# Peptides against a protein of PDB entry 1EBD, part 72

Target 1, 138 residues: chain A of PDB entry 1EBD
Amino acid sequence: KASYEGKVAAEAIAGHPSAVDYVAIPAVVFSDPECASVGYFEQQAKDEGIDVIAAKFPFAANGRALALNDTDGFLKLVVRKEDGVIIGAQIIGPNASDMIAELGLAIEAGMTAEDIALTIHAHPTLGEIAMEAAEVAL

## One batch from the design tools (peptide; made by RFdiffusion4, then SolubleMPNN)

Design b2_p20_6_s4 (from b2_p20_6, 6 letters changed)
Fold by OpenDDE base, seed 4:
Structure b2_p20_6_s4 (fold): chain B 138 residues (1-138), chain A 20 residues (1-20)
Amino acid sequence: as target 1 above (138 residues)
Amino acid sequence: DREERRRRLALLDERAAARA
């Protein structure tokens, strides 16, 4: 966000209008395990009256995480029940800071849980957890 | 912050509609 704001400021100085409105600005904490979030948290959505599915999948069930002996945490997709659109995602676990980008992209593009579920993820990878969570949401 | 999220959600709705 700070980097983006810097870019916007630079563009303004250069006489360019800021043309892009972002939906999904990620937040990352580089802790151990890492924490990353984008879009709505489940409770935020509920507090705003949005009916959501919170699809959670643990790293303990991810093949790559098991192989790495790093199985703490989970991925949670916050999916609007009405249309299956992903409105948020949280990751606590290995590589969360990088993995959140896929979900940020999905949210920015207005994708559904089905879109992710139908996207082939390499095996075995931590990233498969996104697909697994998406399947839970279906 | 809540209003910003709502604004973003509206944008998301537009994008979702465009994909549907």
Scores: peptide ipSAE 0.207, ipTM 0.797, DockQ to the pose 0.803
Fold by OpenDDE base, seed 2:
Structure b2_p20_6_s4 (fold): chain B 138 residues (1-138), chain A 20 residues (1-20)
Amino acid sequence: as target 1 above (138 residues)
Amino acid sequence: DREERRRRLALLDERAAARA
């Protein structure tokens, strides 16, 4: 966010038109395990009257996480029930700060859970967790 | 901020519709 705001300020000074509005601005805490979030939390969506599926997949069920002996946490996708559009994601676990980028891209592009579920992820990787969570949301 | 999230969701809806 701060980096984005800096770019917007620089563009404004340069006389460029208003910056593009971004939908998915990530928040990251570099704790152990790392925490990352983008878009809606499940409860936020519910409080605003959005009917959602919260699809959760644990790191303990991921082959790469097991191989790394680092299986704490989970990935959660927040998916709007009406059309399957991803509106939020939260990750607690190893590499959460990097993994959130894929989901931020998916949200920014208006993708559905099906889009991620049908995307091949390399095996074995932590990234497969996103695919698995998307499958849960279908 | 709730209003900001709603604005972003509206943008998301537009992008989702464009991809559909």
Scores: peptide ipSAE 0.223, ipTM 0.798, DockQ to the pose 0.796
Fold by OpenDDE base, seed 1:
Structure b2_p20_6_s4 (fold): chain B 138 residues (1-138), chain A 20 residues (1-20)
Amino acid sequence: as target 1 above (138 residues)
Amino acid sequence: DREERRRRLALLDERAAARA
């Protein structure tokens, strides 16, 4: 966020108009395991009266995580029930700091859980967990 | 911030509608 704000300021000074209003600003904690979040948490959505599905998939069931012997944690998608739109995501586990970017992209684009579920992810990869969680949400 | 999240959700709705 801070980096983004700096970039926007620099571009404004250079005479470039702000073209994009972001809806998904990631937050990352580089702990062990890593934690990453973007968009709504489940409880935040509920508190605001949004009916959501919290689709959770564990790294313990991910082939790449198993191969890496790093299976702690999970990915959670927060999906609005009305239309299947992804409004948030949280990752606790290996490479969460990088993996959150895909979900940020999905949220920014107004994608649904189905969109992710129908996206082929390379096998075996940690990234497959996003697809798996999306399938849970369907 | 709740208000900021609501703003973002509104933008998300617009984008979702455009994609649908």
Scores: peptide ipSAE 0.213, ipTM 0.799, DockQ to the pose 0.789
Fold by OpenDDE base, seed 5:
Structure b2_p20_6_s4 (fold): chain B 138 residues (1-138), chain A 20 residues (1-20)
Amino acid sequence: as target 1 above (138 residues)
Amino acid sequence: DREERRRRLALLDERAAARA
């Protein structure tokens, strides 16, 4: 966030039109396991009257996580029921700090769970867990 | 910040509509 805001400020100083129009700001805690979040939490959405599906998939069921012997945690997608649009995501587990970027992109682009489910993820990778969670949301 | 989240959600809705 700070880096992006700095970029916007620099562009403004340089006389270029600049706007801050991000939808989702990632938050990361570099703990063990790592924690990452972007967009809505499930309860936040519910509290605001948004009908959501919380699609959760565990790292214990991910092939790469198993191979790495690092299977703690899960990925959760928060998906609006009406249209399947992803409005939030949380990851607790291996490489969460980097994996959250894909989901941030998906949210910024207004993508649906189906979009992720239909995106081929390399096998075996930790990233497949996003696809798996997306399939749960369908 | 609830208000900010709702604002961002509105932007998301616009983007989702554009993709649909």
Scores: peptide ipSAE 0.203, ipTM 0.796, DockQ to the pose 0.808

Design b2_p20_7_s1 (from b2_p20_7, 10 letters changed)
Fold by OpenDDE base, seed 5:
Structure b2_p20_7_s1 (fold): chain B 138 residues (1-138), chain A 20 residues (1-20)
Amino acid sequence: as target 1 above (138 residues)
Amino acid sequence: PYVSAELKAEMAKRNAELIA
């Protein structure tokens, strides 16, 4: 966040119109397994009256995770039922700190679960789990 | 390159709940 704001400020100083207009700020805990989150948690959405689908997929079912012998945890997408838009994501597992970036992008762009599900992810990769979780939400 | 301490603390709490 600080880096992003600094970049925006630098651009403004350079004479370019700029604004900090973001929806989701990622949060990472470098534990073992790593934890990462962006946007709404399921309960947070419910507390605000948003009807959501919580779509979860385990790393135990991910090919790359199996190959790495690192299969603890899961990826969870929080999807607004009304329009299928992804409004939050949580990852507990391998490379969560890096993988959250894709989902942050998805949320900022207003993507749906279908958008992610229909995006081809390289095989085998940990990143496929986002696609798998998105399919669960369909 | 970092998240505020307040936000991180809140998210850490929520993440811990997810693990449990």
Scores: peptide ipSAE 0.020, ipTM 0.425, DockQ to the pose 0.034
Fold by OpenDDE base, seed 4:
Structure b2_p20_7_s1 (fold): chain B 138 residues (1-138), chain A 20 residues (1-20)
Amino acid sequence: as target 1 above (138 residues)
Amino acid sequence: PYVSAELKAEMAKRNAELIA
């Protein structure tokens, strides 16, 4: 069953951090705007039968991005509906190449959207967008 | 996922603190 296989795969990815066998390997494109991804894309999760929430938050609504006059793009969290675990993230926008690290850590550690939402992020920073997207996923 | 009233209240409190 596709849904069962997807669930098992997602659980393995989210629940077994390893320094040797990475479960969440980031990919970065240093374009303008930068693009970064880690874990599942929304469609990949769906194709594997994982029921997910795709929570998207735009940089246009981020205070630091506005201050920098660099508001193109968004952050998207891919969250497993069953337990709220973050299984993927994509960032298109300023500083995406660095910001993806927080989400890579979250995925490797099996954190939930709630964990990110309740983590205090410095204000105002680009990194707050992760918290905002996490709140959308709740 | 379900968000409890307690969690919502905590989030609101923290957000207010960050914005203030």
Scores: peptide ipSAE 0.010, ipTM 0.338, DockQ to the pose 0.017
Fold by OpenDDE base, seed 3:
Structure b2_p20_7_s1 (fold): chain B 138 residues (1-138), chain A 20 residues (1-20)
Amino acid sequence: as target 1 above (138 residues)
Amino acid sequence: PYVSAELKAEMAKRNAELIA
């Protein structure tokens, strides 16, 4: 957050237009299991009057998580119903702190659940769970 | 890591859902 704000400030000083967007700032808790979030929570979106789909997929159904015997948790995508755009994501589970980056990128780029669902993820990997959750949202 | 009080509360709620 501070680093991003500093970058925006530097761009403004240099005469380039820029704005701080806190929606795409990731938040991470290095607990066991790890927790990570970026963008809207489901209830935040609802409170702002955004009609959303909350698409959830469990690590217990992920091949790599099973192989690692580390299957606690889930990935949740918060998808705007009107156009399928991903506006938030939450992960509780293995490698959540690193895996949130893909979803932060997707939100920043204005991608849809379909975009992620159609992106091939290596098999077997924990990262496949993003693709699986995106398929749930379709 | 960056965690606000609001986010901690929400993540705790989601963690409780996981345990249940």
Scores: peptide ipSAE 0.018, ipTM 0.498, DockQ to the pose 0.027
Fold by OpenDDE base, seed 2:
Structure b2_p20_7_s1 (fold): chain B 138 residues (1-138), chain A 20 residues (1-20)
Amino acid sequence: as target 1 above (138 residues)
Amino acid sequence: PYVSAELKAEMAKRNAELIA
């Protein structure tokens, strides 16, 4: 967040148009397991009156996580019920700090859970969990 | 590397928020 805000500020000072959208700025904690978030949390969306689906998928059901013997945690997608648009994501588990980037891109681009569900993810990978969670949201 | 007690506490707080 701080780095992104600094970049936007620098660009503005240099005369380049820039915008800050805090919904699309990720937050990462490099603990074990790692934690990462971008966009709305489920309760934040509800507090603002947004009707959402919280689609959760555990790493314990992910083939690569099983192979790595690192199955703690889950991925959660926060999906707006009205149109299926992804408005938030949280990951607790292996490689969360890197995996959040795909979901940040999806949110920034206004993608739906269906878009992610229909995107082929390499097998076996931790990244498949995003596809699995998206399928839960359908 | 060493992680301070204060940083651990902050990490724990943030982790709990993400789990919820």
Scores: peptide ipSAE 0.014, ipTM 0.373, DockQ to the pose 0.026

Design b2_p20_7_s2 (from b2_p20_7, 7 letters changed)
Fold by OpenDDE base, seed 4:
Structure b2_p20_7_s2 (fold): chain B 138 residues (1-138), chain A 20 residues (1-20)
Amino acid sequence: as target 1 above (138 residues)
Amino acid sequence: PYKSAELLAEQAKRNAALIA
């Protein structure tokens, strides 16, 4: 966020028009396991009266995580029920700090759980957990 | 992981639309 806003400011100073219109800001804690979040938490959505599906998939069921013997945690998608749009995501587990970017993109682009579910994810990878969670939301 | 026949069919449909 700060880097992005700094870039916009620098461009403005240089005389280049720029805009800040992001929807979601990722947050990462580089702990063990890593924690990453973007968009709404389930409870935040509920507090605002948004009817959501919280689709959770554990790393213990992910092929790559099993192969790496690193299966702590889960990925959670927060999906708006009315239209299936992904409005938030949380990841606790291996490579969460990098994996959150896919979901940040999905949220910024207004993608649905179906969009992620129908996107081919390489097997076996940690990243395919996003697809698995998306399928849960369907 | 496994995808249902329904999801695969929808994916094929969407892919076809993308290249149309």
Scores: peptide ipSAE 0.008, ipTM 0.366, DockQ to the pose 0.018
Fold by OpenDDE base, seed 2:
Structure b2_p20_7_s2 (fold): chain B 138 residues (1-138), chain A 20 residues (1-20)
Amino acid sequence: as target 1 above (138 residues)
Amino acid sequence: PYKSAELLAEQAKRNAALIA
């Protein structure tokens, strides 16, 4: 957020018309395993009265994670039941700090779980877990 | 990874539309 806002500010100072327009701000902790989150947590959504599906998929079931011998953790998608739109995501596991970007994009673009589920992800990759979790949400 | 027959069918439709 700070970096993005700094870029917008720099562009404004330079005389370029720019605006901050974001829906979701990622939060990352570079621990081992890494932790990343963007958008709503399940409980946050529930507290606001949003009916959600919390779709969870473990790294232990991911081919690349198995190949890397790094299978701790999971990916969770928070999906609004009304329309299938992804409103949040949490990742605890390998490469979480980078993998959260796809989900941030999905949330910002108003994509559905189906959109991700029907997107081909390279095999085998850690990123496939997003697709797998999306399928769980369907 | 596994996809259901339904998801595969929908994906095929979307893919066909994208390259048409």
Scores: peptide ipSAE 0.008, ipTM 0.398, DockQ to the pose 0.018
Fold by OpenDDE base, seed 5:
Structure b2_p20_7_s2 (fold): chain B 138 residues (1-138), chain A 20 residues (1-20)
Amino acid sequence: as target 1 above (138 residues)
Amino acid sequence: PYKSAELLAEQAKRNAALIA
């Protein structure tokens, strides 16, 4: 956030119109396992009256995680029921700090669970879990 | 970037179990 705001400010000072207009700011805790979040938490959405699906998929069912013998945790998508738009995501598990970027992009772009589900992910990869969770939401 | 028929079947089974 600070980096992005700094870039916007620098561009504005240089005479290039720009704006800070973001929907989702990622948060990462570099613990073991890593924790990453972007957008709404399930309860946060519910508290705001948003009807959501919480689609959860465990790393224990992910091929790459199994190959790495690092299967603790899960990925959770918070999907708005009305239109299937992803409004939040949480990852607890291997490489969560990097994997959250795809989901941040998806949320920022207003993508649906279907968009991710229909996106070909390399197999086997940790990132494939995003597709798996998206399919759960369908 | 590919899945066999077997992998797809297993995925479907896992997904069904998760939402049951």
Scores: peptide ipSAE 0.007, ipTM 0.336, DockQ to the pose 0.014
Fold by OpenDDE base, seed 1:
Structure b2_p20_7_s2 (fold): chain B 138 residues (1-138), chain A 20 residues (1-20)
Amino acid sequence: as target 1 above (138 residues)
Amino acid sequence: PYKSAELLAEQAKRNAALIA
């Protein structure tokens, strides 16, 4: 966030038409397993009256995670039922700190679970778990 | 990041819809 704001500020100082417009600010804890989150938590959405699907997929079912012998945790997508738009994501598990970026992008762009589900992910990768979770949300 | 007025407006529109 600070880096993003600094870049926007620098561009503004340079006379470029730029502005800060946040929705998806990632939060990462570099623990073992790593934890990452962006956008709404499920309960936050519910508290605001948003009807959501919490689509969860475990790393224990991910081929790359199995190959790495690092299968703790899961990825959760928080998907608005009305239109299938992804409004939040949480990852606990291997490479969560990097994997959250894809979902931050998806949320910021207003993508749907279908968009992610239809995005081909390389096999075998940890990133496939996002596609798997998106399929759960459909 | 640098964005045109049009892109900023579209982003704002999407953001408003997402958090409403």
Scores: peptide ipSAE 0.005, ipTM 0.260, DockQ to the pose 0.059

Design b2_p20_7_s3 (from b2_p20_7, 14 letters changed)
Fold by OpenDDE base, seed 3:
Structure b2_p20_7_s3 (fold): chain B 138 residues (1-138), chain A 20 residues (1-20)
Amino acid sequence: as target 1 above (138 residues)
Amino acid sequence: PYVSEELKEEMGKLNAKLIA
């Protein structure tokens, strides 16, 4: 049932085949700190009537970020409350331009916050922050 | 590769919140 719900959610996000879909296209700003986004912003989802949870986790609490002395910023997951599906993500911080790819994949696949939370990430890495943010959403 | 004006604005707002 969970896999079926994920498939339905993914199809809904994909929209109509004749429509131009920019939801899954990542946007990156190579500033210091870097900024990256994919899918819905929190307010964008709310404006469209989607009930969402915004799960935020700071780099200041990430082990690798601390070791690198680069702890500015955060990762935010935009999660649909109804089914826990991730519909957007924003990252401001170290390696944001590369880290956004994992979350883009998750959105395209219709994954839930639980899926990310249960995915083992290498330790210590910046990427662990995705898992931590997903746990916040649970 | 592609960033709409709307998306640029949203990212700008996000960055501003971080700095503030």
Scores: peptide ipSAE 0.024, ipTM 0.592, DockQ to the pose 0.027
Fold by OpenDDE base, seed 4:
Structure b2_p20_7_s3 (fold): chain B 138 residues (1-138), chain A 20 residues (1-20)
Amino acid sequence: as target 1 above (138 residues)
Amino acid sequence: PYVSEELKEEMGKLNAKLIA
């Protein structure tokens, strides 16, 4: 499902190149662990008067991360309480630079945390952490 | 490939926000 009302204004998104105008522009820091973000930060949303849920899930609880012995960090979803729409996401951890794409897609499409939670993610994968965080937001 | 200085600064800001 897609909702125009659920889309985030490009002007309000922090951490994107100033000359680019997209609804959701991902930003990545290729550090160890990697850092990635798209859409609103929690505090940014709050500062703009958006009532949000910040749902956080640690890589230490992710099966694939454990298997890889790479469990530092977390995924955070910023979810608008009014309608459950995902308006931001931040990832610190393994493969954050690639994993952020799913959340970017979700934000662009106006998807909800429930949409992600109900999407089957392969097991065991790092990507499951998005589903886990979405479940926290419910 | 190439990363502009502006983008580097933005990434630095992002990193700070994420780690905090």
Scores: peptide ipSAE 0.022, ipTM 0.542, DockQ to the pose 0.033
Fold by OpenDDE base, seed 2:
Structure b2_p20_7_s3 (fold): chain B 138 residues (1-138), chain A 20 residues (1-20)
Amino acid sequence: as target 1 above (138 residues)
Amino acid sequence: PYVSEELKEEMGKLNAKLIA
């Protein structure tokens, strides 16, 4: 059952329709750099008629990533334009597999980009990139 | 690393979409 649910979730995240919708289940690829996703992809949202803002921020502009000399990739927030609610997030970069949890929580709670933008993130941390991307969405 | 080959393939598709 767990394997089946995992497959369904992966298919949904990859943009394939499924009988059971697991939008809020995170998916992680432990590549170099790591990849992680939760909720809608930008194009997936558009295909369903949702008007979205895709806010992207690169790790190359993140202080901690620079200090670690690990600056490949980016974080992307998919934000519903009508009300600013976060409906998806994708991360390619350092610590993506763990960082996706914050965004999964935000999506589950129905938070807005403003909520994350106004949340103080420790400096310097990789996690600041979520705040930076949220600010881009405003 | 401990997933079915089919699921690995789906995760590969996800990876491709993330990079785009």
Scores: peptide ipSAE 0.021, ipTM 0.545, DockQ to the pose 0.039
Fold by OpenDDE base, seed 5:
Structure b2_p20_7_s3 (fold): chain B 138 residues (1-138), chain A 20 residues (1-20)
Amino acid sequence: as target 1 above (138 residues)
Amino acid sequence: PYVSEELKEEMGKLNAKLIA
């Protein structure tokens, strides 16, 4: 956020006016395990009257996490039921701070759970958990 | 090995939301 704001400000000063319009701002806590979130939490969506599916998949069932002996936590997708669009994601577990980027991209692009489910993720990887969670939402 | 109180608080807040 800060770096993005600085970039926009620098461009504006240089004669390239642009609006600062945030859609999916990630939040990260570099704890052990790491925590990361982007977009809506399930309850936030419900409070705004959005009918959502909360699709959850544990790192304990992820091949790479098992290989790393780092299986605490899970990935959760918040999916709008009406059209299957991903509107939020939360990760607590290994590499959450980096893994949240894929989901931030998905949200910004208006992707559906099906889009992620059908995206080939390398096996075995931690990132594969996003695909698994997306499949849960289907 | 060490986690600041600020981080613990932030982690707690986020963790609570993750569980919900």
Scores: peptide ipSAE 0.024, ipTM 0.569, DockQ to the pose 0.026

Design b2_p20_7_s4 (from b2_p20_7, 11 letters changed)
Fold by OpenDDE base, seed 4:
Structure b2_p20_7_s4 (fold): chain B 138 residues (1-138), chain A 20 residues (1-20)
Amino acid sequence: as target 1 above (138 residues)
Amino acid sequence: PYKSKELLEEQGKLNAELIA
């Protein structure tokens, strides 16, 4: 967020159009395990009256995580029930700080859980967990 | 560089779910 705001300010000073107004700005805590979030939290969506599905998939069930002996945590997708659009995601686990970018992209593009579920993810990778969580949301 | 107080709070909640 700070970097985004800095970019907007720099562009304004330079007399150029400001950065695109993004729908979702990621947040990361570089702890062990890492924690990352983008878009709505489940309760946040509920508080705004959005009917959502919170689809969770554990790293303990991810092949790459198992191979790495790093299986703590999970990925949670917050999916709007009305149209299946992904409006938020939280990840606690290995490589969460990088993996959140896929979901940020999905949210910005207005993608559905089905879009992610039907996207081929390389095997075995940590990134497959996004696909697995998306399948849970269906 | 993208830190959030909200994320820290939710991390606590999620961590509780992890322990359970």
Scores: peptide ipSAE 0.088, ipTM 0.665, DockQ to the pose 0.027
Fold by OpenDDE base, seed 1:
Structure b2_p20_7_s4 (fold): chain B 138 residues (1-138), chain A 20 residues (1-20)
Amino acid sequence: as target 1 above (138 residues)
Amino acid sequence: PYKSKELLEEQGKLNAELIA
């Protein structure tokens, strides 16, 4: 966030119109396991009156995670029931800090769980878990 | 990077889910 704000400020100083008004600003904790979040948490959405599906898929069921013997954690998608749009995502597990970028992109693009579910992910990869969680949301 | 109280609380909830 700070880095992006700095970029926006630099562009503004240079006379280029710019604003920071994004939903999908990632937050990462480089712990073991890593934690990453973008967009709404489930309860945040509920508190704002948004009817959501919290679709959760464990790394224990992910082929690459199993191969790496690193299966702690899960990916959670927060999906708006009205239209299936992904409005938040949280990841606790291997490579969470990098994997969150895909979901951030999806949220900013207004993608649905179906969009992710129908996107073929390489097998076996950790990133496959996003597709699996999206399928849970359907 | 600064984390708000709300984010820390939500992280705690996720950690609880991890342990469960």
Scores: peptide ipSAE 0.036, ipTM 0.629, DockQ to the pose 0.029
Fold by OpenDDE base, seed 3:
Structure b2_p20_7_s4 (fold): chain B 138 residues (1-138), chain A 20 residues (1-20)
Amino acid sequence: as target 1 above (138 residues)
Amino acid sequence: PYKSKELLEEQGKLNAELIA
């Protein structure tokens, strides 16, 4: 059941083949700090009537970010409340342009916040912030 | 289904959230 629901969600996010769909395309701004986004923004989801949880975790609480003295920003997951499926993600902070790929993959695969929370990330790394944000969504 | 202009506006809101 969970696998089927994930597939349906992924298909919905993929959009129509005959139309340009920006939702599934990552957007990156190589500023300082970097900014990256994939899938729904929180307000986009709300505008479409999707009940979402916006789970936010700051780089100031990430061990690697602290060690690098580069702690500005946060990661935000946009999670559909009904089934916990991740439908969007935004990152402002160190290595955002590369880190967004993991979350893009998660969205395309129809993964839940729980899936990310239970995925072991190397320690200490910036990437752990995805796991931490996923835990916030639970 | 949001257009490019709408994406830029949303990113602007995200930046404002960072500053706040």
Scores: peptide ipSAE 0.108, ipTM 0.688, DockQ to the pose 0.056
Fold by OpenDDE base, seed 5:
Structure b2_p20_7_s4 (fold): chain B 138 residues (1-138), chain A 20 residues (1-20)
Amino acid sequence: as target 1 above (138 residues)
Amino acid sequence: PYKSKELLEEQGKLNAELIA
């Protein structure tokens, strides 16, 4: 957020009009394991009256995570039931700080769980967990 | 959709899920 806002400010100073217009701001805690989030949390959505599916998939079931012997944690997708649109995502586990970017993109683009589920992810990769979680939401 | 304090609280809940 700070970096993006700084970019907008710099562009304005340079004489190029711009604006900050985003839906989802990622947040990362570089703990062990890493924790990353973007968009709505499950309970947050529920508190606002949004009917959601919380689709969770563990790294313990991910082939790459197993190969790396780094299987703590999970990925959670918060999916709006009305239209299947992904409105939030959280990751605790290996590479969470980088993996959150895919989901931030998905949320900004208004993608559905089906969109992610139908997107082929390289095998074996940690990134496959996003696809697996999306399938859970279907 | 959240403030910094709310974000930290929600991340704490995620940690609870992890430990459970």
Scores: peptide ipSAE 0.197, ipTM 0.760, DockQ to the pose 0.031

